# Peptides against a protein of PDB entry 5H65: the designs that were tried, part 54

Target 1, 294 residues: chain A of PDB entry 5H65
Amino acid sequence: QYLERTPLCAILKQKAPQQYRIRAKLRSYKPRRLFQSVKLHCPKCHLLQEVPHEGDLDIIFQDGATKTPDVKLQNTSLYDSKIWTTKNQKGRKVAVHFVKNNGILPLSNECLLLIEGGTLSEICKLSNKFNSVIPVRSGHEDLELLDLSAPFLIQGTIHHYGCKQCSSLRSIQNLNSLVDKTSWIPSSVAEALGIVPLQYVFVMTFTLDDGTGVLEAYLMDSDKFFQIPASEVLMDDDLQKSVDMIMDMFCPPGIKIDAYPWLECFIKSYNVTNGTDNQICYQIFDTTVAEDVI

## One batch from the design tools (peptide; aimed at target 1 M220 Q240)

Design b2_p18_8_s4 (made by RFdiffusion4, then SolubleMPNN; from b2_p18_8, 8 letters changed)
Fold by OpenDDE base, seed 1:
Structure b2_p18_8_s4 (fold): chain B 294 residues (1-294), chain A 18 residues (1-18)
Amino acid sequence: as target 1 above (294 residues)
Amino acid sequence: MSWFRQRAPPYTPTNLDF
C-alpha cells in the first residue's frame, strides 16, 4: 500500500487509527541500554516478559539438579539413557537421555538430548556439541519439562521459551508424535509438549522529530526493523554491535540533531484509554532501516 | 560481550499495540 509522506505536525492533529509514512530524525530512544529492549512476547496472551537473566537460570537448574533422576524412567522406546554421578561433595546425579529416531540414535548434529540434573553450564556445553537440548525432570510416570521459566529447548546458543500462562505441558513421551526426530523444529517440539512459544522482540520507544513536530512511537519487532533476529542478539556480540551501530547512526551521541540522518518509517496511530484519559499513541510498523539519508 | 546484562529495572513501555 502506497502512503505519501506526512509531516508530523499534520499527524499530530489527526484522529486515530491511521497509518502514515514519515521522514523524521530520531531525536532520542529508550532504552538506552539496548539489551533491555529485548523481550519475550506471547502471541496468545500478549504478555511481555523479560528474557531470563543467566543468574535466574542458574538457580532454576541448580534447583533441578537437587532432584534425583528416576531409574524407572530410563531407557524407553523413545530414548536411551546415560547416568553418572558427579564427583562434587553432594554427588549430584545427572541423566542424559538420547532421543532415538525409529529406534536409531541420530548423529550428534541432529540429536535431541533430554537432560536431568544438569547445571546451566553443563547444559550449554551440551547444546553446543549436540543439536538440541531439553531440560527435563522425572515426573510421576514420564519425564517432564523442567520449568517454563527456563528454556524448553536450547539449540546452540538460542534459548527457546514458552508462555507459562498459555501452555498446558504434556509429558516427554508426546515427542513420539513427531514424525521427524532429527530436525527438532522449535515450533514442532513446542506443539508436541503443549507449549506456546514466546517470541523474541525488540521493544523500544523512539522520539521522532521532523522539524514540524515531535512524537513518540513505539517499536515492537522481532527481526524486520534491524534485520537482526531478536532471538539471537543477546548471545551474539557481532549482532549486538550491529544494533549499536544502527542506533548510533540514527542518533549519534554528542552531535546536534540538525546533523542527524533522516529516518523513513511507517507509523500507525491508535487510541488508548486509561480511565478518563484518552490519548493517541503511535507505533512503528513494516519498517526496515535503510542507509541514512542526509 | 558488547552488551552487559546488568540487573536493572526493566524498561517496558505501556500502551503498546499488539
Scores: peptide ipSAE 0.475, ipTM 0.939, DockQ to the pose 0.702
OpenDDE base, seeds 2, 3, 4, 5: peptide ipSAE 0.471, 0.475, 0.475, 0.475; ipTM 0.936, 0.938, 0.936, 0.939

## One batch from the design tools (peptide; aimed at target 1 F35)

Design b2_p19_3 (made by RFdiffusion4)
Pose (drawn by RFdiffusion4):
Structure b2_p19_3 (pose): chain A 289 residues (1-273, 279-294), chain P 19 residues (1-19)
Amino acid sequence: QYLERTPLCAILKQKAPQQYRIRAKLRSYKPRRLFQSVKLHCPKCHLLQEVPHEGDLDIIFQDGATKTPDVKLQNTSLYDSKIWTTKNQKGRKVAVHFVKNNGILPLSNECLLLIEGGTLSEICKLSNKFNSVIPVRSGHEDLELLDLSAPFLIQGTIHHYGCKQCSSLRSIQNLNSLVDKTSWIPSSVAEALGIVPLQYVFVMTFTLDDGTGVLEAYLMDSDKFFQIPASEVLMDDDLQKSVDMIMDMFCPPGIKIDAYPWLECFIKSYNVTQICYQIFDTTVAEDVI
Amino acid sequence: HPPDWLTEKEKEELKAAVL
């Protein structure tokens, strides 16, 4: 009934901060390599960070495999422990600690594992069969998180990361403070270990064109715009294909802008200290499947 | 490992939007 759209030439003449409903074509976008759009964002210090690569994580986990699990830290009231020996793997030993709920191991889909000396591949397989996995190492007096450069929790396809600057790391026995040992809420796990969780976000720069003007608008969200979780997309081939197709739909390579579909959205203007723009309260996924 | 496509300026802009 009262749906009206503001031309871009009218927006460029106005001061910030304001909000606009617009319709424009996506002339171009960054990043050209779409995997680079997935960033980690700390809600406490507002820093943006890259997600570690497979090679980065492989280095950490292989380095973890050189250390011997400490027998003194095995079989506590918090967890049962099991050590596996290996052959042709530089004498590697793998320790899996099964976390108990009130002195009893829960079902595998509710059971959290702590693992010393495991590979990324093994941890990912374990995450399918069990509730979740925390990479750990033998500290002086207790098990400790392997490294904040690696995920503090792998749950399903989500690799949860913490902020190195904002976190004050606590040892594993502090998991006793969790209300139960079956739900394993990631924020609750992070609080118990003194970790400030990072948030996954899609970060992209859109160049919008409605024929009256041109404008650069940022995309920064976790799961609203594509209806695809940023937290899952780097570990899910189907979600990656969906992002590829949506961006190919709005901005196909090689063909002209005349043939592109329109993008209906809101944008907010703001002062940085020049005026910048950002998409908000917008989804392409409700009308596109 | 490809370089980060975001500049320091762009990061600051995004931070200003959050704040």

Design b2_p19_3_s1 (made by RFdiffusion4, then SolubleMPNN; from b2_p19_3, 7 letters changed)
Fold by OpenDDE base, seed 5:
Structure b2_p19_3_s1 (fold): chain B 294 residues (1-294), chain A 19 residues (1-19)
Amino acid sequence: as target 1 above (294 residues)
Amino acid sequence: KPPDWLTEEEKKALQAFLL
């Protein structure tokens, strides 16, 4: 990189905006819990949102299960429908729609399911057997996405979410516009349904100290910093352990900061106005920790 | 009844989670 290393004491005296290369120790970081650092970010409106918890999803799908599938919307040119009745006292109706490719049912590993009335547990089980699952409901004239507060697409253990602010939802028949109905690329599905996909990001605040000064730097990164996708970390124990190991390496508990490893990274300064007060903030960018351990 | 094009394993999977 063309940027020279700058000590923190010098950076703290300079006006923003500027870019710096630094070498510092990670004195501390927030939040301490990994799951609290994973957020959803809209690339269009730039709002940050919390990843819904299981309890939130349970409520959404439980509410959806109270709605009876519309018989008029079953078995179209786009999908074949099957209806099940649960064995519980409520006798819940569950509709599963198998999306066809050019009028032909694909193999399960290439098949998209649309589900009405499924619980979170049931939907998750299906996502492990089929290519993808979309939670839907019966609309006035067509099936529609159930709720943007829930995933619009589930592939294996990956939950894809859409922005409520930026999305203009279209009915499920718009999936007909997709030429390829086997791979089910999330961005293509989102486009067909009028959804602006949210991006999983790590959001953390690092307190950096190089012995000359201390500053706080903001980290917002999807997959570069840890070389681990934020979209996968919540559902993968091994990835979680890897992130924890990295953070423990840079900021080990019960050890003096003098023994901490050096972190080399890039930060950019920027101005933030809060009323009449102008403050300078810092953000980490273009940094991969695997390459920056000294 | 699940679709006939499914394997027996897939049929059992569907039945197991819904019934």
Scores: peptide ipSAE 0.034, ipTM 0.706, DockQ to the pose 0.012
OpenDDE base, seeds 1, 2, 3, 4: peptide ipSAE 0.028, 0.032, 0.028, 0.028; ipTM 0.523, 0.628, 0.527, 0.565

Design b2_p19_3_s2 (made by RFdiffusion4, then SolubleMPNN; from b2_p19_3, 6 letters changed)
Fold by OpenDDE base, seed 2:
Structure b2_p19_3_s2 (fold): chain B 294 residues (1-294), chain A 19 residues (1-19)
Amino acid sequence: as target 1 above (294 residues)
Amino acid sequence: RPPDWLTEEEKEALRAFLL
């Protein structure tokens, strides 16, 4: 898989699809703000969507909180249930189901909570004390995932989302199929519940210039390019600063491009057709820049 | 432009993301 370096001027003359190794300067990039570049991507249908904002989640959980937990679904072999009534005028009921491992309640750091009727704030508080939280609702015969527009799994500050189009949801009792009910691996939880997990990705457009030519290359990457997970960056100030530092290094403000560092990367070309308009586009792949920075 | 395997809606969304 060794590729010789190809100048951009040569690449621009060639038909797609092809793969190239290039050495170029990052003239510019979009979007400029990091939070704008983090998206959710389905590996099956390739849908791209925004990461839901707190306000979006508030609405979902507020709606869920209007439903009363079904007492018939409490205290199964899978989980022990506890109900709280809030002090507000309507007395909102919140059900928390503590998932057991082989009939025994695990330690908090190994325990999965199923929450029915909780607010975002309450869920977040619990996710900081327990291993994981799944927002659920009472179905006809079992607990079910509340809404794929909300996280199907919350671990600490990480929200795991599923694809509405590709997922075929199964009831919560399918968690019984998991041998390990202590680590709660997101992919395993997703598989048990029939969820196709969405992947956090950095989505950017790079304008690359090697002095022989200029081309735009699309970046869609989860954790390789920056060696920073897109899934964690939104909730970690230090990681955000690191990404910003990397981008500032390759595209420093206030100086001329002649002084920019060289970026080595792989790009692949592909054809795009819009009506009668044929265009060759480029995508960055299999590239890590962090190793060059450190 | 985004890859052709994306729907028109997805392509439009992607464009919006990159602006």
Scores: peptide ipSAE 0.043, ipTM 0.655, DockQ to the pose 0.088
OpenDDE base, seeds 1, 3, 4, 5: peptide ipSAE 0.025, 0.027, 0.026, 0.026; ipTM 0.633, 0.654, 0.639, 0.640

Design b2_p19_3_s3 (made by RFdiffusion4, then SolubleMPNN; from b2_p19_3, 7 letters changed)
Fold by OpenDDE base, seed 2:
Structure b2_p19_3_s3 (fold): chain B 294 residues (1-294), chain A 19 residues (1-19)
Amino acid sequence: as target 1 above (294 residues)
Amino acid sequence: KPPDWLTEEEKEALRSFLL
């Protein structure tokens, strides 16, 4: 879709909704810290959530560790189970279930682990050695996902979260419906378990100025704007540096706006009502800036 | 401000995230 460039002064006079192509300078942006801009977004109910912190997860897994694994749920056609008792004062029991592919244990790089009673540290260690980890608990008749407040799937350093509002959780045996039990695609796992996966997104407010006018536009983007996945940036220092570099390029500190580079992007306007007040707001869409940086 | 199709809770969440 082709749009002619429109000056901000003209846009500011027009009714919503409309789409525009603009060329403007990034006067300022919020939040300034990258970690503050990464959120979780539900594609169905559109809720925005904070990415849980390590401390939050610690609490969840500590609570889970107080529950004893049910012996009756061990060693099914889907998984082989091993139980460990930790060498602590209370002897915490940890159950690890190794998911099989057609009745055969796959290699570690293809193996999904289901963990009962594991700490965050233990789970993270395992996720670095195996394909994936799902924190689970013993249900009445089957293993079940532990808590949607924690990741439903951990792959390496990536935590996959589900929407509590939109998900209708199904028991672990529903993983049998997956034809491919080696790659463990997050969307497939989510579908099997009745989970609506949340999407990592960058959420920012840009103040744009093209010399004719100034407007604020919101950015909510997962991987297009920076050409960097929001899902990976929190766990990768190099990616963080890249995003910071991009933002510093468009909005360099200590330099006057006259010297800022021009940013070309698409924005869409929309109406917002607040009581008796109506306002037109703007959102950036279908824009990639990284290609212009290199 | 967030789109008007969001719930009040969603709007508040979005506002808080953008500050």
Scores: peptide ipSAE 0.034, ipTM 0.599, DockQ to the pose 0.089
OpenDDE base, seeds 1, 3, 4, 5: peptide ipSAE 0.029, 0.025, 0.026, 0.031; ipTM 0.649, 0.627, 0.632, 0.659

Design b2_p19_3_s4 (made by RFdiffusion4, then SolubleMPNN; from b2_p19_3, 7 letters changed)
Fold by OpenDDE base, seed 5:
Structure b2_p19_3_s4 (fold): chain B 294 residues (1-294), chain A 19 residues (1-19)
Amino acid sequence: as target 1 above (294 residues)
Amino acid sequence: KLPDWLTEEEKEALRAFLL
């Protein structure tokens, strides 16, 4: 849909909902720290959640390591199991289950590991050598996902999370329903295990100024705005640097706003009710920032 | 003992996991 450029002063006087194309300068933004702008979003219930910190994950995996793997759940038609005792003072038991494809053990680059009793550090090391890792625990009659507060699937440096509210977890044997047990597509794994995957999103508030008016616009975007996936940015220094460079370009420190580049974007207005008060808010949508700015 | 079907690289990864 074609939209004419509208000055902010005109937008501020109009009722919602409406869509606009604007050209404005980024006076300021929040949060200032990139890691604080990355959230997890549920596509079903729309709940926003914080990405768990490594300290949070350490606690979960430490708790999991206090539970002894159940011997009766080892070596099924779905996976082959090996158990080790660590050489630390506690001597914790660690079980690794190698998922088979039609009864055949695949190569490491196609192999899914189920880990019982591992630490975050240990799991991350394995995720760099095998296709995928799922943290699990011994259930009553089958292995089960360890905890939705931790990743349900780790592929390389990518941590996949599920929604606690919308998910209805099923036992690990439900992975048998997957015809392809080599690619381990996150959505397929989630479906088999009854998980609603969460989406990584950038969440920011932009203060926009075009010289005629000032408004705040909300940004919630997974990969379009920066052309950088929110799912990868926390684990990639180069991607973090790129986002920082983009933000510094539009909002350079120590420089007056007169010299700021112009940002062209789309915003939509919407109504928010706070008690008896009706407020109009704005959200950025369908916008990709270009390196070449006017 | 690690599974015999693993490559040396895979075995090393698992050894590192257990340390």
Scores: peptide ipSAE 0.046, ipTM 0.747, DockQ to the pose 0.012
OpenDDE base, seeds 1, 2, 3, 4: peptide ipSAE 0.036, 0.040, 0.032, 0.043; ipTM 0.724, 0.727, 0.719, 0.725

Design b2_p19_4 (made by RFdiffusion4)
Pose (drawn by RFdiffusion4):
Structure b2_p19_4 (pose): chain A 289 residues (1-273, 279-294), chain P 19 residues (1-19)
Amino acid sequence: QYLERTPLCAILKQKAPQQYRIRAKLRSYKPRRLFQSVKLHCPKCHLLQEVPHEGDLDIIFQDGATKTPDVKLQNTSLYDSKIWTTKNQKGRKVAVHFVKNNGILPLSNECLLLIEGGTLSEICKLSNKFNSVIPVRSGHEDLELLDLSAPFLIQGTIHHYGCKQCSSLRSIQNLNSLVDKTSWIPSSVAEALGIVPLQYVFVMTFTLDDGTGVLEAYLMDSDKFFQIPASEVLMDDDLQKSVDMIMDMFCPPGIKIDAYPWLECFIKSYNVTQICYQIFDTTVAEDVI
Amino acid sequence: SFPGSIKIDEEDSDFLKDL
């Protein structure tokens, strides 16, 4: 009834901060390599970070495999422990600690594992069969998180990371403070270990063109715009293909802008200290499947 | 385009077989 659209030339003449409903074509976008759009964002210090690569994580887990699990930290009231020996793996030993709920191991899909000396591949397989996995190492008096450079929790396809700057790391026995040992809410796990969780976000720069003007608008969201979770997309081939297709739909490579579909959206202007623009309250996924 | 997710090993280790 009252759906109207503001041309870009009118927006460029106005001061910030304001909000606009617009319709424009996606002339171009960054990043050209779409995997680089997935960033980690700390809600406490507002820093933006890269997600660690497989090679980075492999280094951490292989380095963890050189350390011997400490027998003194095995079989507590919090967890049962089991050590596996290996062959042709530089004498590696793998410790898996099964976390109990009131002195009783829960069902596998509710059971959290703590693992010393495991590979990324093994941790990912364990994450399918069990509720979740925390990579750990034998500290002086207690089990401790392996490294904040690696995920503090792997749950399903989501690798949860914490902020190195904002976190004050606590040892594993502090998991006793969790209300139960079956739900394993990631924020609750992070609080018990003194970790400030990072948030996954898609970060992209859109160049919008409606024929009256041109404008650069940022995309920064976790799951609203594509209806694809940023927290899952790096570990899910289907979700990656969906992002590829949506961006190929709005901005196909090689063909002209005349043939592109229109992008209906809101944008908000704001002062940085020059005026910048950002997409908000917008989804392409409701009308596109 | 995305390059794909991390490829996981096809074979299980001894402790994965046990579990």

Design b2_p19_4_s1 (made by RFdiffusion4, then SolubleMPNN; from b2_p19_4 with I6Y E10K D14E D18E)
Fold by OpenDDE base, seed 4:
Structure b2_p19_4_s1 (fold): chain B 294 residues (1-294), chain A 19 residues (1-19)
Amino acid sequence: as target 1 above (294 residues)
Amino acid sequence: SFPGSYKIDKEDSEFLKEL
């Protein structure tokens, strides 16, 4: 739908909800650190969560590694199992379960590994080699997902997370419901295991100024605004640099705002009730800035 | 030996042990 450009001073006087097209300068933004702007969003309960840090994951996997793999759960129709004892002083047992497609092991690049008792470092090494890894533990009757505080699926450098609140976990044998056991689509894996997948999103607050007024607009976007996936940016230095370059272009350090480029975007207003106070907030939507940078 | 198109060879086994 075509929207005419509206000056911020006019927008600030109007009731919500409404949609606007604006042209403004990015006076400032928060958070300033890119890693702080990347969050996990649940599409069902809309909870925003922090992306777990390496240290958080280390603790989870270390705890998981204290459990001994159950021999009774090894070598099922779904997977073939191998057990290793680590060479370190702890002699920790690690189980790797290779998921079969119709009773046949697929190629390494198509093989899903279930890892029991692995550390973060070990899991990352395996994900780099085999592409798809699920951290698991021995349940009472079947293998189970280790912990939703950790990734339910790691593919290369991408960590896929699930919502603890909205997920109703099912045992690993539910992967049998997948017709194709080679592609390991994250959404399909999540569905099979009863997981509501979280979405990586950029979450930022922009202070916009068009010379007529100033407003704060919220950005929550997964891949459109920067044309860079939020799911990949934390693990890719080049993507990080690209986002930084975009932000520096719109809000260059050490330069006066008069020299800032104009940002064209769509914003929507909405009402937020905080106790007895009704506040109008603004959100950026359907906006891509990368096309203007390249 | 594992059945299928992929086989864990000695190198893979050592790799997994060094994890």
Scores: peptide ipSAE 0.100, ipTM 0.734, DockQ to the pose 0.039
OpenDDE base, seeds 1, 2, 3, 5: peptide ipSAE 0.065, 0.073, 0.095, 0.067; ipTM 0.718, 0.716, 0.736, 0.723; seed 3 fails the geometry check

Design b2_p19_4_s2 (made by RFdiffusion4, then SolubleMPNN; from b2_p19_4, 5 letters changed)
Fold by OpenDDE base, seed 3:
Structure b2_p19_4_s2 (fold): chain B 294 residues (1-294), chain A 19 residues (1-19)
Amino acid sequence: as target 1 above (294 residues)
Amino acid sequence: SFPGSYKIDKELSDFLLEL
C-alpha cells in the first residue's frame, strides 16, 4: 500500500496501531557501540539475549573438555570417530566425529564434525577448516549437544545459537532425518535437533526529528536495514566499518542536525501496557538505508 | 579407503599437528 509521508507531529497525536511513512533526521541513536546493538532474538518467545562473549564460550568448552568421551558412542552408522589425547599436561581426550552421508564420508568442506572435549580455539580451527562443527557431549545413549549457551553449529566464523527456553533438544542421531547430509543448513540442523534457532538482530533506538516533532523508534532488524547480516557483522571488520559509515552518514559527529541527511523510513506504532500506564511506541520496519548510501 | 575419508584423515592429522 502506498503510504503518504506523515509529519511526526501528526503521528504523535494518533492512536496506535498504525503504519506511517516518514522523513526525518536521525538526531541520535543508542547504543552507540555496534557490538552492543547486536542481539540474539527468539522468533518464538521473542526473548532478546546477548551474544555470548569469547570468554563465556571458553568457560563452557573448558567445562565440556573435563568430561571423557564415551567409547560406546563412537563409530556409529551416522559418524566415524577419532580420538586423540592432547599433548598438554592435562592429557584431555578429544573426540571428533565425522558425519557420514549414506555411510560415506563427504568431502571435508561438506563434512559435519561433531566435537567432544574441544576448546574454543580448537573448535574454531576445525570450523575454519571443515566448515561445519557441532560441539557435543556424551549423553546416556547418544551424543548430545554440549550446551545451548554455546553455538549448536559453527560454520566458519558464524556461530548459530538456539533458544534455551523454546528448544526441546533431541539426540544427535536425529541428524539421520536429514536427507542431505552435505549442505548442513542451520535451520535444518536445528529442526532435526529440536532447536529453535535464534536470530541475530540489530537492536537500536533511533531518535527521529523532522522539525515538527521528535519520536523514538525502535529498530530490530536482521539484514534489511543495513543490507548487512547481523550474524556476520561481529566477525567482519569491513562490515563493521560499513555499518559505522552508514550511522556516521545519518548522524555525523560534530555536525549540527540541520546539516544531517534526511532518512526515509517506515514506522509502526504499537501500544505497550506497563501496569496502568499505556504508552505508544514506534518501530522501524521495511526500511533499507544502504541503497541510499552507495 | 574412499577418497573422502583419506582427505579428511589427512586434514585432521594436519590439524592435530597444529594444535
Scores: peptide ipSAE 0.059, ipTM 0.733, DockQ to the pose 0.040
OpenDDE base, seeds 1, 2, 4, 5: peptide ipSAE 0.049, 0.038, 0.037, 0.037; ipTM 0.719, 0.691, 0.676, 0.671

Design b2_p19_4_s3 (made by RFdiffusion4, then SolubleMPNN; from b2_p19_4 with S1P I6Y D14E D18E)
Fold by OpenDDE base, seed 3:
Structure b2_p19_4_s3 (fold): chain B 294 residues (1-294), chain A 19 residues (1-19)
Amino acid sequence: as target 1 above (294 residues)
Amino acid sequence: PFPGSYKIDEEDSEFLKEL
């Protein structure tokens, strides 16, 4: 549907909910540090979570490494298992389970590894050598996902997380439901394991000014606004630079707002009730700005 | 990289050499 441009002064007088097309300058934004804007969002319960830090993951995997792999769970129809004992780490047991496709081991670049007792570094290295890695633990009757506080799936540099609140974890043997055990699509893996995947999102607040009024608008976007996936930006210096360039373009430091470029975007208003206080909030939607930078 | 970015710079475990 075609939306005419509406000045902010007019928008500020209107009741919510409504959708608008606006043209405004980005006076300021928060957070200023890009890494602080990247969050995990549950599409089901809508909770926002912090992306775990390396240190958080180290602890989880160290704790996992204190548990000995159950020999009874090794070498099933689903996977072939290999066990190592470390020489210098108090005899830490590491189990790697190679998931088979119809009883055959896939090529390394298509293989899913299940790992017990691996460190973060080891897991990440494996995810680069092999297509996909799932950190697991020995359950009572089957391998199980290690911890939803850690990635349920690592593919290259991408860490896939699940919602603790919304997920009802199922055992690893449920991967048998996947017909194709070479293309480990995160959503398919999640579905098989009863995981509600979290989405990486940019979460930012924009202060917009068109000369008629000032409005704060919320941005929650995964990949449309910057045309850069929030899931990749933390691990890619070039993508980080690109986002920084975009933000610097719209909100250049040390320059007066009069010289700022105009940002065209869509915003929607919505009502928020906090106790006795009713307020109208605004969210940016269906907006791409990357085309203006390249 | 941003603060909080993962570092994958630990030495390879022995078992990784066997894979």
Scores: peptide ipSAE 0.031, ipTM 0.603, DockQ to the pose 0.572
OpenDDE base, seeds 1, 2, 4, 5: peptide ipSAE 0.028, 0.030, 0.031, 0.031; ipTM 0.593, 0.628, 0.608, 0.574; seed 2 fails the geometry check

Design b2_p19_4_s4 (made by RFdiffusion4, then SolubleMPNN; from b2_p19_4 with I6Y I8V D14E D18E)
Fold by OpenDDE base, seed 1:
Structure b2_p19_4_s4 (fold): chain B 294 residues (1-294), chain A 19 residues (1-19)
Amino acid sequence: as target 1 above (294 residues)
Amino acid sequence: SFPGSYKVDEEDSEFLKEL
C-alpha cells in the first residue's frame, strides 16, 4: 500500500496500531556493537536468545567428550563409523560417523558427519572440509543430538541452532526419512530430528528524529534491512564491515545530526501493556537500506 | 573478528590428519 510520509510529531499523537512511512535521521542506535545486535529468534515461541559464545560451545563439547561412544551404535545402515583415541587428552575417544546415501559414501563435500567427542576446533575443521557436521552423542538405542545449546548442524562457518522449548528431539536414525542425503538442507535436517530451527536476526533500537519529534523504533530483521544475512555476519569480517559502514553512514560519529542523511523507512505502532501502564511502541518493517551508499 | 569469533586453527588433532 502507498503510505504518505507522516511527520513524527503527528505519529506521536496517534493511537496504535498504525503503519507509517517516515523520513527521519538516525540520531542514535543500540546496541552500538554489531555482535550484540545479532540474536536467535524462535519462529514458534518468539523467544529471543543470545548466540552462544565460543567459550560456551567449548564447555558443551568438552562435556560431551567425557562420554564414551557406544560400540553397539557404530556402523549402521545409515552410517559408517571410525573411532580414534587421543594420545594426549586422557584417552578421549572420538567417533566420526559418515552418513551414507543409499548405502554409498558420498563425496566429502556432500557427506554429513556425525561426531562424538569432538572439540569445537575439531568440529569446525571438519565442517570446513566436509561441509556438514552434526554433534551427536550415544543414546540408549541410537545416536542422538548432543545438545540444543550447541549447533545441531554446522555447515562451513554457519552454525544452525534449534529451540530448546519448541523442539522434540528424535534420534539420528530419523535422517533415513530424507530422500536426498547429499544436500543436507538445514530445515530438512531439523524436521527429521524434531528441531524447530532458530532464525538469526538483527535486533536494534533506533532513535529517529525528523526535526518535528523523536521516537524509538525497534528493528528485528534477518536479511532485508541491511541486505546482509544475520546468519552469516558473525563469521564474515567483510559483512561485518559492511554493516558498520551502513550504520556509520546514517549515524556518523563526530558530526552534528543536522549533517546526517535522511533515512526513509516504514514503522508500525503497537500497544504494550505493563500492568496499568499502556505504552505505544514502534517497530521498523518492510524497510531496506539502499545499497547506493556502499 | 568480533569477540566470540570461533578459533578454528589452534588445535592439532591427530585424527583429523587421518580423515
Scores: peptide ipSAE 0.097, ipTM 0.694, DockQ to the pose 0.560
OpenDDE base, seeds 2, 3, 4, 5: peptide ipSAE 0.052, 0.058, 0.056, 0.073; ipTM 0.672, 0.679, 0.643, 0.688

